# Peptides against a protein of PDB entry 4HTP, part 6

Target 1, 231 residues: chain A of PDB entry 4HTP
Amino acid sequence: SQTVASHVPFADLCSTLERIQKSKGRAEKIRHFREFLDSWRKFHDALHKNHKDVTDSFYPAMRLILPQLERERMAYGIKETMLAKLYIELLNLPRDGKDALKLLNYRTPTGTHGDAGDFAMIAYFVLKPRCLQKGSLTIQQVNDLLDSIASNNSAKRKDLIKKSLLQLITQSSALEQKWLIRMIIKDLKLGVSQQTIFSVFHNDAAELHNVTTDLEKVCRQLHDPSVGLSD

## One batch from the design tools (peptide; aimed at target 1 F36 S39 K42)

Design b1_p9_7_s1 (made by RFdiffusion4, then SolubleMPNN; from b1_p9_7, 3 letters changed)
Fold by OpenDDE base, seed 1:
Structure b1_p9_7_s1 (fold): chain B 231 residues (1-231), chain A 9 residues (1-9)
Amino acid sequence: as target 1 above (231 residues)
Amino acid sequence: SALEELAAA
């Protein structure tokens, strides 16, 4: 079945997240998220115009925006140190070079940016001069690759995990990789709460999630902002 | 945004 996520570039989500992060005020952060969500819903309506009973929802995006609430995928088994080593290898960085050391020692303050402890930001600056300007992955493809990583981690297939990670990395811009890393590590640092995200999505979303703890159910049952839980 | 372009398409 066709899904919105199969048509939406991952770059669009990342650009939205970047705008949210850069925004200083709560209202501006909310606006950027709302704009993305509204565009998603409009595309959904157009894509499914002739099909009333679809299971497609905002879930593919929501699970990337709120990765700490993921319950469908098992653990990735990926840490910053693993990613650092992977990038050093992939980018052929000198092991004693400045960029390799930045990735490995990401917790130590280096330079003027004050990005200590944020591996994704350190990675971004290393990747920016070396990566594609625009990625090619859809949200669906990103989720498929993340599913593969989780499944292969459970099966202890390290080689296949590396393969899927390489596919993600080689098909993503530096900005997309910054956000992908944060999704994997489950810390987006958006500056907005989970409650705010739910409230913008639907008035009843927080309540339904508190009861079910199921993001897919929340996104599916509350797909229409005008239809409540009691309706 | 690409989403806006897709929705307009």
Scores: peptide ipSAE 0.028, ipTM 0.691, DockQ to the pose 0.820
OpenDDE base, seeds 2, 3, 4, 5: peptide ipSAE 0.026, 0.026, 0.006, 0.024; ipTM 0.677, 0.699, 0.466, 0.678

Design b1_p9_7_s2 (made by RFdiffusion4, then SolubleMPNN; from b1_p9_7, 4 letters changed)
Fold by OpenDDE base, seed 1:
Structure b1_p9_7_s2 (fold): chain B 231 residues (1-231), chain A 9 residues (1-9)
Amino acid sequence: as target 1 above (231 residues)
Amino acid sequence: SKLDELAAA
């Protein structure tokens, strides 16, 4: 069946996340998230206009925005060091070169940007002059690839993990990869709390999640902002 | 954004 996530570019989510991160005030951060969510809901209504009992929801996006709440897929088994090595290989970076060393020693402050400890930001600056300007993946495709990574990690199929990672990387811009890395590492650094994200999504979302710990259930049951938990 | 375009269509 058709889903909103199968139509929404991953780039659109990343652009929204970037705007949220760059915004200084809570209100401005909320506005950017709300705009994305409202557009999603409008498209959902249009896409499913003649279908009453669809299971489609904001869940595909929400699980990327709140990756620490992921319960459906198993662990990726991916850390910054693995990604650093992969990028060095993929980009054919000299092992003793400045960019390779930045990736490997991402925790050490290296002067200009103050990005020490934020691997995703360091990766972004290395990738920016080397990667595609625009990615081609949808939110659905990103989730499919992440599912593959988790499944293959469980099965100890390192070759297939690498294959899926390469698909993600080669089809993503530097900005998209910055956010993808943060999703995998489960630290988005948005500057807005989980509670705020839930409150913008639905007034009852935090309560339902607290009881169920099921992010998909939250997104499905509270898809309509006008229909409450007690209704 | 593409999402806005899709939502408007």
Scores: peptide ipSAE 0.040, ipTM 0.763, DockQ to the pose 0.938
OpenDDE base, seeds 2, 3, 4, 5: peptide ipSAE 0.038, 0.036, 0.036, 0.037; ipTM 0.754, 0.740, 0.749, 0.745

Design b1_p9_7_s3 (made by RFdiffusion4, then SolubleMPNN; from b1_p9_7, 3 letters changed)
Fold by OpenDDE base, seed 5:
Structure b1_p9_7_s3 (fold): chain B 231 residues (1-231), chain A 9 residues (1-9)
Amino acid sequence: as target 1 above (231 residues)
Amino acid sequence: SALDELAAE
């Protein structure tokens, strides 16, 4: 079964999120999200032009944009301190070195960036000179790996969790990893509300989500912006 | 290891 998510690079989502975050005004933030969404819908229509009643939707992207609303995937069991230690190990950083200490003490950075309390930003600057310039993962692959992490966390298979994390990290740019971290921690810091995201997606999205608490249903039922909940 | 901080459900 072919999905839009299997074709969309994770990098494209991350670049969109980056643009949203950097935008100062609400209108500009909305524009960037709308452009991504419109492109997704256009691609969906082209991909499924000869197929009726597909279940494919914006859900694979939406669940990464609104990770706090995730209900299908169980907890990752991952915190900032674990990620810090993981990066120190993977990057072979001296434990008493500047970069290792930045990761461990991310809440009180000594740098000029003003990123206090934002682990993902601290990680980004450590990763930027050390990792790939461009990632290779699709949105579907990212979700598959995140599913694996959650499942193996529940199963207490730490070895398999590490395997999936390593795959995510080694196949991602610093920018992609910044956003991946924020998705795992469930705090994107976009500066736009959940309500705004839903409103841009579909006029009835917030209402349907309030009733069902099912993000996938929202994305499937309201895939077409011209078709309302009452239709 | 870093994975020691992982909590299983």
Scores: peptide ipSAE 0.032, ipTM 0.731, DockQ to the pose 0.017
OpenDDE base, seeds 1, 2, 3, 4: peptide ipSAE 0.036, 0.028, 0.026, 0.026; ipTM 0.767, 0.729, 0.702, 0.689; seeds 1, 2 fail the geometry check

Design b1_p9_7_s4 (made by RFdiffusion4, then SolubleMPNN; from b1_p9_7, 4 letters changed)
Fold by OpenDDE base, seed 5:
Structure b1_p9_7_s4 (fold): chain B 231 residues (1-231), chain A 9 residues (1-9)
Amino acid sequence: as target 1 above (231 residues)
Amino acid sequence: SHLDELAAQ
């Protein structure tokens, strides 16, 4: 079945997240999220114009925006150190070189940027001169690859985990990888609360999530902002 | 937006 996520470039989500992060005020952060959401809903309506009762929803994006609420996927088993080693290998970085050391010692202040402890930002600067300018992955494809990683982690298939990670990395820009890393580590640092995200999505979203703890159910049942739980 | 462009197709 056709999904909105299969048509939306992962780059579009990442650009939205970047705008949110760079925004100083809550109102501006909310605006950027709302604009993305409204565009998503508009596309949903167009895509499914002739199909009623579809299960498609904002869930594919929401689970990447609120990765700490993920309950469908098993753990990735991926930490910053593993990613650092992978990047060093993939980019053929000298082990004693500045960039390799930055990745491995990401917790140490480098004095250049207030990026200490933010592996994704450090990775971004290493990747920027080395990666594709534009990624090719859709949100659906990113989720499929993340599903593969989680499944293979559960199965202890490290080789297949690496394969899926390589697919993600080689088909993503530096900016996309920055956000992908944050999604995997489950810390987006958006500067907006979960409650705010839910409130913008739907007035009843926080309540439904508190009861069900099911993010997909929240997105599916409340995909129309005009239809409430009591309706 | 890109989504708007997609919706117009």
Scores: peptide ipSAE 0.030, ipTM 0.722, DockQ to the pose 0.685
OpenDDE base, seeds 1, 2, 3, 4: peptide ipSAE 0.008, 0.029, 0.029, 0.028; ipTM 0.479, 0.713, 0.721, 0.698

Design b1_p9_8 (made by RFdiffusion4; failed a check: a repeat of another design)
Pose (drawn by RFdiffusion4):
Structure b1_p9_8 (pose): chain A 221 residues (1-106, 117-231), chain P 9 residues (1-9)
Amino acid sequence: SQTVASHVPFADLCSTLERIQKSKGRAEKIRHFREFLDSWRKFHDALHKNHKDVTDSFYPAMRLILPQLERERMAYGIKETMLAKLYIELLNLPRDGKDALKLLNYGDFAMIAYFVLKPRCLQKGSLTIQQVNDLLDSIASNNSAKRKDLIKKSLLQLITQSSALEQKWLIRMIIKDLKLGVSQQTIFSVFHNDAAELHNVTTDLEKVCRQLHDPSVGLSD
Amino acid sequence: SLTMDELLS
C-alpha cells in the first residue's frame, strides 16, 4: 500500500530538474539525475524491505521527468493564457502593473511565472510527489468531465502550496516540455540499459519503471 | 542532501 512518492518532497524533484537544466554538459546533467534515481532506489529497498508483491516504482517521478510520454492521464486542458489569468486573479495583480503585463504579454511561460512568484510569500513548498500526482490526476479527470471549476480549484491547491521553483517546474510538467537539455534516450539509458527498448514495444511508462526497476536485472530475465 | 538520504540515515 505504501509508496516512495508519498515520502519525497516535490521540491526535491524540482531542485533536481533545476540543476539539470542549469548544467551545461551532458555528463553533469546525467549526474544530477542519477543521484536522485539512485536515492529513490535505496529508499525503495528500505521502505519495502520485507514486502511481498510490490508494484511501487520510479513511475510517479519518471512520468513527471518525461511528461511527453504521459499516457495514463488524459489531457489537462490548460493553456498558458489561462494560467496568466489565474495568477493575476490569485496574486491580486493590478492589470496596469508590471507583473500582470509580463503574464498578459506573453524563456518560456514557466520562467515568467517564476520571476513573478520568486519575490512573493511562500518560499518553501509542502507537497510530496504523490500529492502532486494525485492533483494532476484530478485536473485531467475534471477536464474530461468538463468541470472547469474543479480544475481551477485543483490547480489552486497545487499553486498556493508550492514555492516559485516548484511552480515553474509544475507548469512545465503540465505543458509537457521540460527543456532539460538531455534527451529521452539518454534518460532511459541512465535508468536502465533495456528501458528504451521496453518503451518502444510497450509505449508504457509505468510498465518500464516497474519491470526494469532493478538495473542489474534485464529484459532477458 | 535528499530527504530520502536523511530518512535512511

Design b1_p9_8_s1 (made by RFdiffusion4, then SolubleMPNN; from b1_p9_8, 7 letters changed)
Fold by OpenDDE base, seed 1:
Order: C-alpha cells, then structure tokens, then sequence
Structure b1_p9_8_s1 (fold): chain B 231 residues (1-231), chain A 9 residues (1-9)
C-alpha cells in the first residue's frame, strides 16, 4: 500500500530536524516543524484523494521525531560503543587513530567544538568527509530497517542487526546518520519539548497521548488538525 | 525547499 512515508526522503526529515536544532527560539523551531508537517499533510491529501478510509498518518515520521515514545518497536540493543566499533570497522579507521579514538571516547571533550557526550555529532564529523553526500532512503525504509534491528535484537541475531545497520549507514549521508544515531539513542536534542511537538501537530494530541500512550493512535485519530477529539 | 514539496508541484 502506498503511504506518504514511502515517498518522503529521509533526508527531508533530517534537514528539517537540522533546521530545528540550529534555530534560535521556540517560534523558529516551530515554523520548521510546521512546514514539514504541512507538506506531509498536503501530500497525504493528494496521495489519498480517492480513498477516504486510509490508516496512513504522520506516525512514521512522528515516531522518529519522538523516539522516546516508541511502544511498537522493541529495544534496539544498540549503544554508542557498538556504533563506534561498527564505524571503525566499516570506515577502516586505524584503531589507534584520532577518529577512532574520538568515536570510542565520545564522552571526553576533544577539541574546540564542545561536543562531548554527543556521539552523533562526533560521528557526523568523522563521516562527513567519508560518506555519501546524499542518502537514498525513504522514511518508510528507515522504519523498516529499524524494525528489523529491533526484531533481530529480540531474536539475538547480531549478524542480522549488523546487516541492517550497514544498510542504513551505507545509504545515508553524514547528516542523515547524525539524526539516525540520535533516533536510535532516543535523544534528538531539538531544543523543543514533546509538548510543543504535539501542540503543533494537533491541539488535542498531548491529551490523547496522555490517555492512550499510543503514538500511532494519536497520529491517526488527529490526522486532520481541524477535527478534534470531541467531534 | 523539501523534496516533498517539489513532488506536489
């Protein structure tokens, strides 16, 4: 079935997130999120013009934007150290080299950027000169791969986890990987609260989520910003 | 401009 997520490049989401992160102040951050959301809704309407009974919603994007609220997908079993080791291997970085040590010792301040403790930022700078400039994944494909990782983690299939991670990495730009890492670790550092994200999405979103704790249900039931919970 | 927006044009 055709979904909006199957058409939206993951790069578009990452670019939006990057703009949000770089923006100063709540209003500018909200603007960037709203622009992405509005585009999504417009595309949804166009894609499903002749189909009124669709389950497609903003959920595929929302669960990446608010990964801490993920309930459908089980734990990835992935930590920064694992990713560091994977990148060292994949990029064939000298183990005692500067970049490998940066990844492994990401919590220790190294250099002038002050990115200590932010593994994703450290990874970004290591990846930027070494990876593709443009990724090829859609939001749906990213979610599919993340689902695979979680499923394989549950099944203790480490080799298959690695395979899915490699697919994510090799098909993503440095910027996309920065955000992907943050999604996996469940800390986007956007500078806007969960409440703000919900409020922009729909006026009743926070309330419905508080009751149901079901992000997909929130996205489906409140897909139309003009239709409230009481309607 | 997002790729998605370009697809709508």
Amino acid sequence: as target 1 above (231 residues)
Amino acid sequence: MLSLEKMLE
Scores: peptide ipSAE 0.062, ipTM 0.801, DockQ to the pose 0.809
OpenDDE base, seeds 2, 3, 4, 5: peptide ipSAE 0.061, 0.057, 0.056, 0.057; ipTM 0.797, 0.792, 0.801, 0.794

Design b1_p9_8_s2 (made by RFdiffusion4, then SolubleMPNN; from b1_p9_8, 7 letters changed; failed a check: a repeat of another design)
Amino acid sequence: MLSLEKMLA

Design b1_p9_8_s3 (made by RFdiffusion4, then SolubleMPNN; from b1_p9_8, 5 letters changed)
Fold by OpenDDE base, seed 3:
Structure b1_p9_8_s3 (fold): chain B 231 residues (1-231), chain A 9 residues (1-9)
Amino acid sequence: as target 1 above (231 residues)
Amino acid sequence: MLHLEELLA
């Protein structure tokens, strides 16, 4: 069955997240998230106009926006050091070169950007001159690849993990990879709380999540902002 | 989101 996530470019989500991060005020951050969400809901209504009983929801996007609440897929088993080594190999960076050392020693401030400790930002600047300007992945494809990584990590299939990571990397811009890394590491640094995200999504979202701890149920049951839990 | 708007048009 067709899903909204199968049509939405991953780049669109990343652009929204970038706008949220760059916004200084809470109100502006909320506006950017709301605009993305409203667009998603409109597309959902159009896509499923003739189908009343669909399980499709905002869940594919929400689980990437709130990755720390992921409960469906198992752990990725991926840390910054693994990604650093992968990028050095993939980009054929000299091991003793400046960029390789930046990735490996990401906790040490080496530049003017003050990005010490933020691996995703360091990776972004290394990738920016070396990667495609526009990615080709949809949100569904990103989730499928992440599911593959988690499954193969549980099965200890390191070669298949690498394969899926390479697919993610080679089909993503530097900006998309920045956010993908943050999703994998489960730290988006948006400057907006989980409570705020839920409140914008639906008035009853925080309550339902507190009871069920099921992000998919929250997204499905509270898909319509005008329909509450008591309805 | 410009892409979704284009798909709806």
Scores: peptide ipSAE 0.044, ipTM 0.774, DockQ to the pose 0.829
OpenDDE base, seeds 1, 2, 4, 5: peptide ipSAE 0.043, 0.039, 0.043, 0.042; ipTM 0.769, 0.756, 0.759, 0.759

Design b1_p9_8_s4 (made by RFdiffusion4, then SolubleMPNN; from b1_p9_8, 3 letters changed)
Fold by OpenDDE base, seed 1:
Structure b1_p9_8_s4 (fold): chain B 231 residues (1-231), chain A 9 residues (1-9)
Amino acid sequence: as target 1 above (231 residues)
Amino acid sequence: MLHLDELLS
C-alpha cells in the first residue's frame, strides 16, 4: 500500500531536524517542524485524494521524532559502544587511531567542539569525510529496518541486527546517520519539548496521548488539524 | 524547500 512515508526521503526529515536543532528560538524551531508537517499533510491529501478510508498518517515520522514514546517496536539492544565498534569495523578505522578512540571514548571531552557525551555528533564528524553525501532511504524503509533490528534483537539474532544496521549505515549520509543514531538511542536533542511537538501537530494531541499512550492512534485520529477529539 | 514540496509540484 502506498503511504506518504514510502515517498518521503529520510534525508528530508533529517534536514528538518537539523534545522530545528540549529534554531535558537522556540518559534523558529516550531516553524521548521510546521513546514515539514504541512508538506506531509499536503502530500497525504494528494496521495489519497480518491481514498477516504486510509490508515496512513504522520505516525512513521512522529515515532522517529519522538522515539522515547515508541511502544510498537521493542528494544533495539543497541548502545553507543556497539555502534562505535561497528563503525570502527565498517570504516576500517585503526583501533588505536584518533577516530576510533573518539568513538569509543565519546563521553570524554576531546577537542574544542564540546560534544562530550553526544555520540551522534562524534560519529557525524568521523563519518562526514567517509560516507555518502546523499542517502537513499525513505522514512518507511528506515522504519522497516528499525523494525527488523528490534525483532531480531528479541530473537537474539545478532548477525541479522548487524545486517540491518549495515544497510542503514551504507545508505545514509553522515547527517542522516547522526539523526538515526539519536533515534536509536532515543535522544534527539532538538531543544523543543514533547508537548511542543504535540501542540504543533494538533491541539488535542497531548491530551489524547496522555489517555491512550498510543502514538499511532494520536497521529491517525488527529491527522486533520481542523477536526478535534470532540467532533 | 523540502523535497516533499518538489514531489507535489
Scores: peptide ipSAE 0.055, ipTM 0.794, DockQ to the pose 0.862
OpenDDE base, seeds 2, 3, 4, 5: peptide ipSAE 0.042, 0.050, 0.047, 0.044; ipTM 0.771, 0.785, 0.780, 0.774

## One batch from the design tools (peptide; aimed at target 1 T16 F36 S39 K42)

Design b1_p10_1 (made by RFdiffusion4)
Pose (drawn by RFdiffusion4):
Structure b1_p10_1 (pose): chain A 221 residues (1-106, 117-231), chain P 10 residues (1-10)
Amino acid sequence: SQTVASHVPFADLCSTLERIQKSKGRAEKIRHFREFLDSWRKFHDALHKNHKDVTDSFYPAMRLILPQLERERMAYGIKETMLAKLYIELLNLPRDGKDALKLLNYGDFAMIAYFVLKPRCLQKGSLTIQQVNDLLDSIASNNSAKRKDLIKKSLLQLITQSSALEQKWLIRMIIKDLKLGVSQQTIFSVFHNDAAELHNVTTDLEKVCRQLHDPSVGLSD
Amino acid sequence: SYFDDLIDEL
């Protein structure tokens, strides 16, 4: 019943992605990712130490790291133009004000929002990776259920409980373009030698994470 | 290094 994702601050995933994006070289981008992946695996073993048929995996994090491969969640129905309106309303921004104009007159949207949010209020987030996933699930379901009000509420939960950095990365997760500077092939290859292959056949990100959880155990086994 | 404290607690 327990998951690694319930114990990992979304902030740690975001700080990892930030350092990846900031790194100039491939080797350094891989290093930052590998450190988070390796810690996730060590904690997985400690958490599920004496457990039986464990289905937990790196999937809750991997689906955020490779969001373009997201298949389980339906479309979010979220446009950058409506996030601008949501922030103007939420932050009580005067429309003639400098910050409101930056959002309205839209180095992607996530960065603009980052610069707007950075000097403001909350500096340390509180959500875990699991809670972020649960809320993204509510947003996707409410888009399908045509409930734009429940989408606003769920997105307000995500935004108001998160730091500027978490929000920058959350936006990019919803738009599905992280701009990391490291390819999907590279990310799969760091995770597992066989991961790119398994994804080609299955188009199933959770299956790949679960089946190839152990890097020393290949597809042939 | 991310999760050492959590692992120690377990």

Design b1_p10_1_s1 (made by RFdiffusion4, then SolubleMPNN; from b1_p10_1, 4 letters changed)
Fold by OpenDDE base, seed 2:
Structure b1_p10_1_s1 (fold): chain B 231 residues (1-231), chain A 10 residues (1-10)
Amino acid sequence: as target 1 above (231 residues)
Amino acid sequence: SLFDELIEKL
């Protein structure tokens, strides 16, 4: 069966996250998240109009928005240093060049952007002039590739990890990669709390998550904002 | 909606 995540471009999620990050104040950040969520729910209803009791939910997106709450897939085993080396190789950057050094020394101020310590932002500026303008991955495809990375990390298959990472990178814009990096490192820097995300999703979401610690259950059981936990 | 065009293609 089809899922919403199999249709929604990863770029659309990333553009929403970018809007949230750039927004000032809680209310504006909430508005952008709500717009994405409402669009998702509308699409869900259209996609599944003739199908009852589907298991499809907001979970594929939620697990990327709140990656620190991920419990289904195991650890990626990926750090900033690994990504830096991968980008240097992939982009054929001179190791003693400015861009390679920025990636490797991302914690130290090397430029005028003030992005020290934020690897994703450093990577973004290196990638922007070198990457395609629009990615081709859906949210489902991103999650499938991330699942592959986690499983292969558990199996200690570094070659296969690299293969999946290359697929992610080569099919993503610089902006999409910025957010993908933050998802992998599990720090989105949105400026909005977990509690706020849950509250916008559903009034009972925080409570259900506190009990179950299962993000998929939260998304599935509370996919309808009009149906409460006690119903 | 952000996905209106996607919905139309269903």
Scores: peptide ipSAE 0.582, ipTM 0.964, DockQ to the pose 0.844
OpenDDE base, seeds 1, 3, 4, 5: peptide ipSAE 0.569, 0.571, 0.572, 0.569; ipTM 0.962, 0.963, 0.963, 0.962

Design b1_p10_1_s2 (made by RFdiffusion4, then SolubleMPNN; from b1_p10_1, 4 letters changed)
Fold by OpenDDE base, seed 2:
Structure b1_p10_1_s2 (fold): chain B 231 residues (1-231), chain A 10 residues (1-10)
Amino acid sequence: as target 1 above (231 residues)
Amino acid sequence: SLFDELIESL
């Protein structure tokens, strides 16, 4: 079955997240999220115009925006140090070079950009001159690859984990990888609360999530902003 | 809409 996530580029989500992060006020952050959400709902209606009772929802995007609430996918088993080593290998960076050392010592202030402790930002600047300007992955493809990573981590298949990571990396821009890293580490640093995200999505979203702790159920049941829990 | 081109391609 066709899903909205199978059509929406991962780049579009990342661009929205970047706009949210760069926005100074709560209202502007909300506006950018709302624009993405409204566009998603509009596309959903067009895609499923002749199909009633579809299970498709905002869940594929929501689980990437609120990765701390993920319950379906098992742990990735990926830390910043692993990613650093992978990037050094993939980009063929000299191990004693400046960029390799930045990735490995991401917690130490280097005097550049003030991004100490933020691995994703450090990675972004290393990747920016080396990566494609535009990625090719859809949101569905990103989720499929992340599912593969989690499954292979559970199965202790390190080689297959690396394979899936390489697919993500080689098909993503530097900006997309910045956000992908933050999704994997489960810290987006958007400057907007979970409660705000839920409130923008649906008035009853926070309540339903508090009861069910099921993000997919929240997205499916409250897909229509005009239909509440009491209806 | 951010996805106008995608909608038009349907």
Scores: peptide ipSAE 0.530, ipTM 0.956, DockQ to the pose 0.849
OpenDDE base, seeds 1, 3, 4, 5: peptide ipSAE 0.523, 0.519, 0.522, 0.519; ipTM 0.955, 0.954, 0.955, 0.955

Design b1_p10_1_s3 (made by RFdiffusion4, then SolubleMPNN; from b1_p10_1, 3 letters changed)
Fold by OpenDDE base, seed 2:
Structure b1_p10_1_s3 (fold): chain B 231 residues (1-231), chain A 10 residues (1-10)
Amino acid sequence: as target 1 above (231 residues)
Amino acid sequence: SLFDDLIASL
């Protein structure tokens, strides 16, 4: 079945996340998230105009925005060191070179950017001159690949994990990879709380999540901001 | 809307 996530470019989510991160105040951060959410709902209504009672919701995006609340897919089994080694291989970086060492020793401040400890930012600067300007993945495709990674991690299929990671990397811009890394590591550094994200999504979202711990149920039941839990 | 072009393509 057609979903909003099958149409929305992953790049659009990443651009929104980037705007949120760069915003200084809470109000501006909220505005950027609201713009994305409202656009999603509008597109949902258009896409499903002739099909009522669909199960499609904001869940595919929400689970990437709040990856620490993911409960459907199992652990990825991916750490920064694995990603560093993968990038060194993929980009054919000299192992004793500056960029390889930055990735491997991401916790040690060696540069002027002050990005020590933030692997995603270090990776971004290494990738920026080397990657596509625009990615080709939809939000659905990203989730499908992440599902594959989690499934193959459970099955201990390291080769298939690498295959899915390579597909993610080769079809993504440097900016998209920055956010993808943060989604995998489950730390987006948006500067806005989980409570704020839920509050913007729906007035009853935090309450429903506290009771159910089911992010998909929250997104589906509270898809319409005008319909509450008691309705 | 951020997705006006997507809507128009439906």
Scores: peptide ipSAE 0.564, ipTM 0.961, DockQ to the pose 0.837
OpenDDE base, seeds 1, 3, 4, 5: peptide ipSAE 0.557, 0.557, 0.556, 0.557; ipTM 0.960, 0.960, 0.960, 0.960

Design b1_p10_1_s4 (made by RFdiffusion4, then SolubleMPNN; from b1_p10_1, 4 letters changed)
Fold by OpenDDE base, seed 2:
Structure b1_p10_1_s4 (fold): chain B 231 residues (1-231), chain A 10 residues (1-10)
Amino acid sequence: as target 1 above (231 residues)
Amino acid sequence: SLFDSLIESL
């Protein structure tokens, strides 16, 4: 079936996340998230104008924004060290070169940038001059590839994991890869709490999630901000 | 809306 996620570029989500991260105050962070959410709901209404009983919801985006709450997808089995090695190989970086060493020693402050310990930021600066300016993946395609990675990790199919990772990387900008890395590692560093995200999504979202621990159920049941749990 | 162009393409 047709979904909002199959139309929305992953780049649009990443741009929103970048705006949230760069915003200083809670109110400004909330504004950027709300703008994305409202746009999603508006598009949903347009896409499903003639279909009232659809299962489509904000879940494909929400599970990327709150990756630590993921319960449907199994573990990726991917760490920063694996990604570092993959990027060195993919970008054909000299192993003794500055960029390769930055990726491998991401925890050691070697540079003037206060990015020590943030692998995604280090990767971003290495990727920026070397990759596409604009990615081509939709949110649906990103989730499909992440599903593939998790499934293949469970099956111990390392070659297929690499294939899916390469597809993600080669079709993404440096900014998109920064956020993709953070989604995989499950730490977005947005500077806004889970509670705030839920509160903006729906007044009853935090309560329903606390009871069910089912993020898809939360997104589906509380899709309409005007319809509460008691309705 | 961030997705106005997407809506128009439907």
Scores: peptide ipSAE 0.519, ipTM 0.955, DockQ to the pose 0.841
OpenDDE base, seeds 1, 3, 4, 5: peptide ipSAE 0.515, 0.508, 0.512, 0.511; ipTM 0.955, 0.954, 0.954, 0.954

